Peptides against a protein of PDB entry 6UG1. Designs and how they scored, part 201

Target 1, 304 residues: chain A of PDB entry 6UG1
Amino acid sequence: SNEERKRRKYFHMLYLVCLMVHGFIRNEWINSKRLSRKLSNLVPEKVFELLHPQKDEELPLRSTRKLLDGLKKCMELWQKHWKITKKYDNVGLYMRTWKEIEMSANNKRKFKTLKRSDFLRAVSKGHGDPDISVQGFVAMLRACNVNARLIMSCQPPDFTNMKIDTSLNGNNAYKDMVKYPIFWCEVWDKFSKKWITVDPVNLKTIEQVRLHSKLAPKGVACCERNMLRYVIAYDRKYGCRDVTRRYAQWMNSKVRKRRITKDDFGEKWFRKVITALHHRKRTKIDDYEDQYFFQRDESEGIPD
Target 2, 301 residues: chain A of PDB entry 6UG1 as posed
Amino acid sequence: SNEERKRRKYFHMLYLVCLMVHGFIRNEWINSKRLSRKLSNLVPEKVFELLHPQKDEELPLRSTRKLLDGLKKCMELWQKHWKITKKYDNEGLYMRTWKEIEMSANNKRKFKTLKRSDFLRAVSKGHGDPDISVQGFVAMLRACNVNARLIMSCQPPDFTNMKIDTSLNAYKDMVKYPIFWCEVWDKFSKKWITVDPVNLKTIEQVRLHSKLAPKGVACCERNMLRYVIAYDRKYGCRDVTRRYAQWMNSKVRKRRITKDDFGEKWFRKVITALHHRKRTKIDDYEDQYFFRRDESEGIPD

## One batch from the design tools (peptide; made by RFdiffusion4, then SolubleMPNN)

Design b2_p25_4_s2 (from b2_p25_4, 15 letters changed)
Fold by OpenDDE base, seed 3:
Structure b2_p25_4_s2 (fold): chain B 304 residues (1-304), chain A 25 residues (1-25)
Amino acid sequence: as target 1 above (304 residues)
Amino acid sequence: DEELKKLEEELKEQLEFLKRYLSSL
């Protein structure tokens, strides 16, 4: 019905706000001074120096290469620190079906909310799910004074799916779900004036995204629980930015149609949510990022 | 503290908007 379409749209909006607030809270927790002191000890001086290269005035690319090598070594150090990767309870923060949401509303299962103290202990011991591991990696880079962002791919239910039964039956459903991450890292390259994408846990990759990312889900089965729609960046100064344009090859033609921002009402609403979560002044880094997004929008064009 | 209060107020307004809309369905 038209009523069910409206209900799904607004439930999607509510769920999206809850996910974005969750990302904000986790970003605050990883700024813990106690955690920072512990995680800085994981990074040897030689690796710290690679993370903070001098500017090569002749060839800025040499400085970027040192930073990339430092980040690679940080991923190796993080893998040694992280002893136990737990499976997600159910689907974690991957996308639920409408049927799963309806069934969950009937099941008054007390979700055990992870407390801040338990999170800090999990990161310090190297024991937790992949999301806790990524969040801890961002904390380690921040402890080394690296301008690292926590990235969250928010997975609200698909309000464009009007099927009554949306059950996902498949033997490999968990493997396909976790093939691509929900959380990752970005590091500011002050030399190239770009964000470097770092997945320390899932794909174990570092990339400089131009047109497409390796982290963007591909294939029907992988997209069932991981639709790239809302990629939100949380920085060390409590900045909140929509960075979906970086990871979406087809933002205008495909991704926009699956976002609340497809109409003016949804765009205005989503801007209010971003503004409420953005607790810092604009910087030149934001100007370079917006210029990059503008160039990506022009190069994609408007779909006919 | 004040910035968190402003966020809580904005989130309450968004929640009340969503409740009113869900009750109109």
Scores: peptide ipSAE 0.024, ipTM 0.596, DockQ to the pose 0.048
Fold by OpenDDE base, seed 1:
Structure b2_p25_4_s2 (fold): chain B 304 residues (1-304), chain A 25 residues (1-25)
Amino acid sequence: as target 1 above (304 residues)
Amino acid sequence: DEELKKLEEELKEQLEFLKRYLSSL
């Protein structure tokens, strides 16, 4: 019905706000001064120097290469720190079906709230799920004075899916779900004036995204619980930005159709949510990022 | 009006559930 279409749209909006607020809260927790002091001790001086290379005036690319090598060594150090990777309870922050949402509303499951103290202990011990691990990695880079963002791929239920039965019948559903991350890191390269993408946990990769990312889900089975629609960046200064354009090859032709921002009402609403979560002034970094997004929109063109 | 109110109540309950769920993660 038209009513069910409205219900799913509004529920998607509410779910999206809850996810974006969750990302904001986790970004505050990883700014903990107590955690920072502990995690800075994981990074040797030689690796710290690679994270903070001098500007090579002759070849700025040499400075970027040092930073990339420093980030690679930080991923290796982080893997040594992380002792226990827990599986997600059920689907974690991956996308639920409408049927799973309806069934879960009836089931008053006692969810044990992860407190800030428990999160900080989990990161400090190296025990937790992949999302906690990524968040801890961002905390370690921030402890080394690196301009690192927490990235969250928000997975609200698909309001464009009007199917009643959305049961995912598959023995490999968990493996396909976790094939691509929900959380990752971005690091500002002050030499190239670009964000570097870092997945320290899942794919264990560093990318300088131009047109496409390895972190973008591919294939039907992987996209069932992980649709790239709302990639939100949380910086160390409590900035909040939509960075979906970086990771979406087909923003205009494919991704926009699955977003609340497909219409003017949804665009205005989503901008209000971003603005409410954005607690810093604009910087030259935002200007370089917006120029890159503009060039990506022009290069994609208007979908037929 | 009554259907819209029922929808708002259902959305509030589902939102409370989501808040509890997201806080458990």
Scores: peptide ipSAE 0.030, ipTM 0.623, DockQ to the pose 0.571
Fold by OpenDDE base, seed 5:
Structure b2_p25_4_s2 (fold): chain B 304 residues (1-304), chain A 25 residues (1-25)
Amino acid sequence: as target 1 above (304 residues)
Amino acid sequence: DEELKKLEEELKEQLEFLKRYLSSL
């Protein structure tokens, strides 16, 4: 019905706000001074120097290469620190089906919210789910004075799916679900004026995204619980930015159709949500990023 | 109408839970 379409749209909007606020909260927790002091001790001086290369005036690319090598070594150090990767409870922050939502509404399961103290302990011990691990990695880079932001791929239920039964089949569902991350890191390269993508946990990769990312879900089974629609960036200064354009090859032709921002009402609403979570002034980094997004929109074109 | 009211109540409860969670940080 038209009512069920409206219901699913509003539920998607609420769920999206809840996810974006969760990302904001985790971004605050990883700014903990106590955690920062502990995590800085994981990074040797020689690796710290690679994270902070001098500007090579002859070839700025040499400075970027040092930063990339420093980030690679930080990923290796983080793997040594992280002792226990827990499986997600159920689907974690991956996309739920409408049936799973309806069934969960009937079951007043007290979701045990992870407390700040428990999170900080988990990160400090190296014991937790992949999301806690990524968040801890961002905290370690921030402890080393790296301009690292937390990236979250928000997975609200698909309001464009009007099927009653959206049950996902069988045993491989978890492996396909976790094939691509929900959380990752971006690091500002002051030399190239670009964000470097870092997945320290899932794919264990570093990318300089031009047109597409390896972190973008591919294949039907992987996209069932992980649709690239809302990639939100949270910086150390409580900035909040939509960075979906970086990771979406087909933003205009495919991704926009699955977003609340497909219409003017949804665009205006989503901008209000971003603005409410954005607690810093604009910087030259935002200008370079917006210029990159503009060039990516022009190069994709407007789909007919 | 009753199903929309139930959804509004559930949305309010989730929003209150979120507000309490946010205020406890």
Scores: peptide ipSAE 0.028, ipTM 0.623, DockQ to the pose 0.180
Fold by OpenDDE base, seed 2:
Structure b2_p25_4_s2 (fold): chain B 304 residues (1-304), chain A 25 residues (1-25)
Amino acid sequence: as target 1 above (304 residues)
Amino acid sequence: DEELKKLEEELKEQLEFLKRYLSSL
C-alpha cells in the first residue's frame, strides 16, 4: 500500500538517525584522553616520524609514501595489539530485513548496550568485535596526532524494498555479510590533499580511492546486508560529513535511488541531520573534499 | 502534504533533543 511505503520510509529515516547518532557517540568515546595516552604507547618513535613526514618540496609523493608506510606499520602494530576478534551478535550493525524488524518488535529482547567504560576497556585490552577494533585503530592514530576520521557505512532497512518475504538464506549469510566492513578509517594526506582509506581489520588494506574502492560491497549476497548508501565521516573535531561519493562508483545512476535524498524532502531532511551532527566550522580540507566530489560527479555524468 | 510537514517538524524536534543530549555527554 501507499501507507506501508510511507511507514517504511519513516522507519528508514528514524533508523538512519539512530545509526548516525551511534557513530557520533562512538567518535566521542574514541577521543577519550585516558585511551589516547594508552594507545600512543603502542606506536614507536620511528613509526610516529613516518606518520608526520616533512614536506618534500621537490617530490610531495615521497612524503605521501612515508605516510602510507607509517599507516601500514600502524596497521601491523594494531594487529599485534588486538588479541580477540569477537563475532557479531546476530547481524551487528549490518542491514536488517523488514521481516527481521517486525519479528524483533514482537520480541521484547533487551539489547545489551555497550557502555563507554566497557568500550574503553575492550579497546584497551584488544578484545571486541571488528567495529570496536576499527574504532580503537582510529583512536590510536588520533593519539599520534594523525587527522583520522571514523567512517561508518549506515545500513538502515531498504525502504525501496517492498517485498514482504525477504527470507535471507541463513548459513552462508554471515560470511557474505562480514566480507566488507561497516566501519573503517580515513586519514588526511596533507601533501596530496586527499583522504586515504584504511581498513585495518577486515580487508587489511590501505587505499587511495580514485574511482573504485575495495571497501564497496560487490555481489548480490554481500549487498543484501551491506548496501553502500550512507557513508558518514566523523572527525576528531566532531565534524560529520557524507562521504558516500568517494566509495560509490555509481552515485547518480544507482546509489541515489536507494537513499532518502532521492527527493527534495529527503535531501532537506538529511541535510538537517548532518548539520545537527556537525559541530565544527568548515575548513580548507572540506573544500578539497567537496572539489573531489564535484569532479567525481562530473566524471560519472548524468544517468541516461 | 501536511503529514510530511508534521513529521519533518517532529523529526526536527527529536534531532534538537538528540543534539542537546549529545552536547551533555
Scores: peptide ipSAE 0.024, ipTM 0.609, DockQ to the pose 0.109

Design b2_p25_4_s3 (from b2_p25_4, 16 letters changed)
Fold by OpenDDE base, seed 2:
Structure b2_p25_4_s3 (fold): chain B 304 residues (1-304), chain A 25 residues (1-25)
Amino acid sequence: as target 1 above (304 residues)
Amino acid sequence: DEEVKKLEEELKKQLEFLKLYLSSL
């Protein structure tokens, strides 16, 4: 019905706010001074120096290469620190079907909320799910004074899916679900004036995204629980930015149709949510990022 | 219509709560 379409739209909006607030809270927790002191000790001086290369005036690319090598070594150090990667409880923060939401509303399942103290202990011991591991990696980079962002791919239920039964094929559902991450890292390259994408846990990759990301879900099965729609960046100064454009090849033609921002009402609402979560002044880094997003919009063109 | 209005009101309350939470940081 038209009413069910409206209900799903508003529930999607509510769920999206809850996810974005969750990302904000986790971003605060990874700024813990106590955690920072512990995680800085994981990074030897030689790796710290690679993370903070001098500017090569002749070839800025050499400085970027040192930073990339430092980030690679940080990923290796993080793998040594991380002892136990737990499976997600159920689907974690991956996308639920409408049927799963309805069934979960009827079942008063006590969601075990992870407390701040438990999170800090989990990161410090190297025991937790992949999301905790990524969040801890961002904390380690921040402990080394690297301008690292926590990235969250928010997976609210698909309000464009009006099917009643969205029973997902059971057997490979978990493997296909976790094939691509929900959380990752971005690191500011002050030399190239670009964000470097780092997935330390899932794909164990570092990339300089131009047109395509390895982190963008591909294939029907992977996209059932992980649709690239709302990629939110949380920085160390409590900045909040929509960075979906970086990871979306087809933002205008495909991704926008599945976002609340497909209409003027949804766009205005989503801007208010971002503004509410954005607790810092604009910087030159935001200008370079917006310029990159503009160039990506021009390069995609207007969808036919 | 009434269920949609309730969801709009809940969404407004959560945005207000979010503003309050963020002002306490």
Scores: peptide ipSAE 0.026, ipTM 0.624, DockQ to the pose 0.146
Fold by OpenDDE base, seed 5:
Structure b2_p25_4_s3 (fold): chain B 304 residues (1-304), chain A 25 residues (1-25)
Amino acid sequence: as target 1 above (304 residues)
Amino acid sequence: DEEVKKLEEELKKQLEFLKLYLSSL
């Protein structure tokens, strides 16, 4: 019905806000001074120096290469720190089906909320789910004074799916779900004036995204619980930015159709949500990023 | 409308969860 379409749209909007606020809160928790002091000790001086290379005036790319090597070594150090990767309870923050939502509404299950103290202990011990691990990695980079963002791919239920039964049948459903991350890191490269993408936990990759990312879900089974629609960046200064354009090859032709921002009402609403979560002034880094997004929109063109 | 009421209750539960989560900050 038209009513069920409206219901699913509004539920998607609320769920998206809840996810975006969750990302904001985790971003605040990883700014813990106590955690920072502990995590800085994981990074040797030689690796710290690679994270903070001098500007090579002859070839700025040499400075970027040092930073990339430093980030690679940080990923290796982080893997040594992380002792226990827990599986997600159910589907974690991956996309739920409408049937799963309806069934969960009937179950008065007290969601066990992870407290800030428990999170900080989990990161400090190296014991937790992949999301906690990525968040801890961002905290370690921030402890080394690296301009690292927490990235969250928000997975609200698909309001464009009007099927009643949205059950996902498959023996490998969990493996397909976790094939691509929900959380990752971005690091500002002051030399190239670009964000470097870092997945320390899932794919264990570092990318300089031009047109496509390895972190973008591919294949039907992987996209069932992980649709690239809302990639939100949380910086160390409580900035909040939509960075979906970086990871979406086909933003205009494909991704936009699955977003609340497909219409003017949704665009205005989503902009208000971003603005409410953005607690810093604009910087030259935002200008370079917006210029990159503009160039990517022009290069994609308007879908025919 | 019972469906609207169920949605409002679910919205309230999510808001309470969000408030509990925000109050633990």
Scores: peptide ipSAE 0.027, ipTM 0.624, DockQ to the pose 0.204
Fold by OpenDDE base, seed 4:
Structure b2_p25_4_s3 (fold): chain B 304 residues (1-304), chain A 25 residues (1-25)
Amino acid sequence: as target 1 above (304 residues)
Amino acid sequence: DEEVKKLEEELKKQLEFLKLYLSSL
């Protein structure tokens, strides 16, 4: 019905706000001074120097290569720190079906809230799910004075799916779900004026995204619970930015149709949500990022 | 409208579930 379409749209909006607020709260928690002091001790001086290379005036690419090597070594150090990777309880922050939402609304399950103290302890011990691990990795880079962002791929239920029963095929569902991350890191490269993408936990990759990312879900089974629609960046100064354009090859033709921002009402609403979560002034880094997004929009063109 | 009220009640139930769910993460 038209009512069910409205219900799913509004529930998607509400769910998206709650996910974006969750990302904001986790980004605040990883700014803990106590955690920062502990995590800085994981990074030896030689790796710290690679994270902060001098500018090579002859070949700025040499400075970027040092930064990339430093980030690789930080990923290796993080793997040594992280002792226990827990499975997600149920589907974690991956996309739920409408049936799962309806069934869960009827079940008053007492969920155990992860408190800030429990999170900080989990990161400090190296015990937790992949999301806690990524968040801790961002905290370690921030402890080393690296301009690292927490990235969250927000997975609200698909309001464009009007099917009542989306029974997902059971047995391989978890493996396909966790094939691509929900959380990752970005690091500012001051030499190339670009964000470097870092997945320290899932794919264990470092990339300089041009047209496509390795972190973008591919294949039907992987896209059932992980649909690239809302990639939100949280910086150490409580900035909040939509960076979906970096990771979307086909923003206009494919991704836009699945976003609330497909219409003017949804665009205006989503901008208000971003603005409410953005607690810093604009910087030259934002100008370089917006210029990159503009060039990517021009290069994609209008979808036929 | 009774339908709007039913929709609001359903959205409230779903919101409380979502709060509980997000608190478990």
Scores: peptide ipSAE 0.029, ipTM 0.616, DockQ to the pose 0.595; fails the geometry check
Fold by OpenDDE base, seed 3:
Order: structure tokens, then C-alpha cells, then sequence
Structure b2_p25_4_s3 (fold): chain B 304 residues (1-304), chain A 25 residues (1-25)
């Protein structure tokens, strides 16, 4: 019905705000001074120096290579720190079906709230789910004075799906779900004027995204619970930015159609949500990033 | 009027559930 279409659209908007606020709160928690002091001790001086290379005036690429080597060593140090990766109790922050939402509304399950103290203890011990592990890795880089962002791929229910959802009963459903991450890291390269993408936990990869990311979900089964639609970046100064354009190959032709920002009302609403979560002044880093997004938009073109 | 009220009540129930679920994460 037209009513069910409106219901799904408004529920998607509400779910998206709640996910974006969750990402903001986790980004605040990883700025903990107590956690920072503990995690800085995981990084030896030689690795710290690689994270902060001198500018090579002859070949700036040499400085970028040192930073990439430092980030690789930080991923190796993080793997040694992280002792226990817990499975998600259900689907974690992956996408739910409309049927799962309806069935869950009827089941008042006692959910255990993760407190800030429990999160800080989990990161300090190296015990938790993959999302806590990524968030802790961002905290470690921030403890080393690296300009690291927490990235969240927000997975609200698909308001464009008007089908009666069949249960996703596949034996491989969990493996397909966790094949691609929901949380990852970005690091500012001051030499190339670009963000470096770092997945320390899932794919264990570092990439300099030009047109395609390895973190973008591929295949029908993987996209059922992980649709690239809202990739939100949270920085150490409480900046909040939509960085979906970096990871979306087909932003205009495919991704935009599945976003609330497909119409002027949704675009204006989403800008208000971003503005409410963006607690810092604009910087030259934002100018370089917006220029990159503009060039990526022009190169894709507007689909007919 | 009644259909809008039913939709608002159902949205409220789903909101409460979502708050409970997100509080568990």
C-alpha cells in the first residue's frame, strides 16, 4: 500500500538517525584519555616515527610509503593485542529485513546495553566483536597523534524493498554477512592530500581508493545484509561527514536510488542530521575531500 | 483519522523496539 511505503520510509529515516548517533557516541568513547594512554604503549618508537615521516620535498610518495608501512605495522601490533574476536549475538549492525523488525517488535527481549566502562575494558583487554576491535584500532592510531577517522556503513532497512520479506534461512547467511565490514578506519595522508582506507580486522587491508574499494560489498548474498548507502566518517574533533562517494562506484546510477537523499526533502533532512552531528569548523582537509568527491561525481556522470 | 492513529501507534512500538535494540549494542 501507499501507507506501508510511507511507514517504511519514515522508519528508515528514524533507524538511520539512531545508527548515526550510535557512531557518534562510539567515536566519543574512543577519544577516552585513559584508553589513549594504554593504547599508545602498544606502539614502539620506530613505528611512531613511520606514522610521522618527514616530508620528502623531492618525492612526496616516499613519505606516503613510510606512512603506509607504519599503518601495516600498526595492524600487525593490533592483531597481537586482540585476543578474542566474539561473534555477533544476532546480525549486529548489519541490515535487518522488514519481517525481522516486525517479529522483533513483538519479542520484548532484554537487550544488554554495553556501557562506556565495559567498552573501554573490552578494548583494553582485546576482547570483543569486530566493531569494538575496529573502534579500538582507531583509538590506538589517535593515541599516536594520527588523524584517524572512524568509518561506519549505516545499514537501515531497505525502504525501496516493498516485497514481503521471506526469512533469510541460508546456512551461509552469517559468513556472507560478515564477508565485508560495517566499521573501518580512514587515515589522512598529508603528503598526497588523500584519505587512506584501513580495514584492520575483516579483510586486513590498506588501500588508497581511487575508483573502487575492496570494502564495497559484491554479490547478491553479501548485499542482502550489507548495502553500501550511508558511509559516515567520524573524526577525532567530532566532525561528521558523508564519505559514501569514496566507496560507491555507482553513486548516481545505483546508490542514490536506495538513499533518503534521492529527493529534495530527503536531501534537506539528511543535511540537517549531518549538521547536528558535525561539531567542528571546516578545514583545508574538507576542501581536498570535497574536490575529490566532485571529480568522482563528474567522472561517473548523471545517468540518463 | 483512525488509520493515521494506527500508523502512529505502530511507528511508536517500532521506535521503542529500535531504542531497546540500539541500547543493547
Amino acid sequence: as target 1 above (304 residues)
Amino acid sequence: DEEVKKLEEELKKQLEFLKLYLSSL
Scores: peptide ipSAE 0.028, ipTM 0.608, DockQ to the pose 0.584

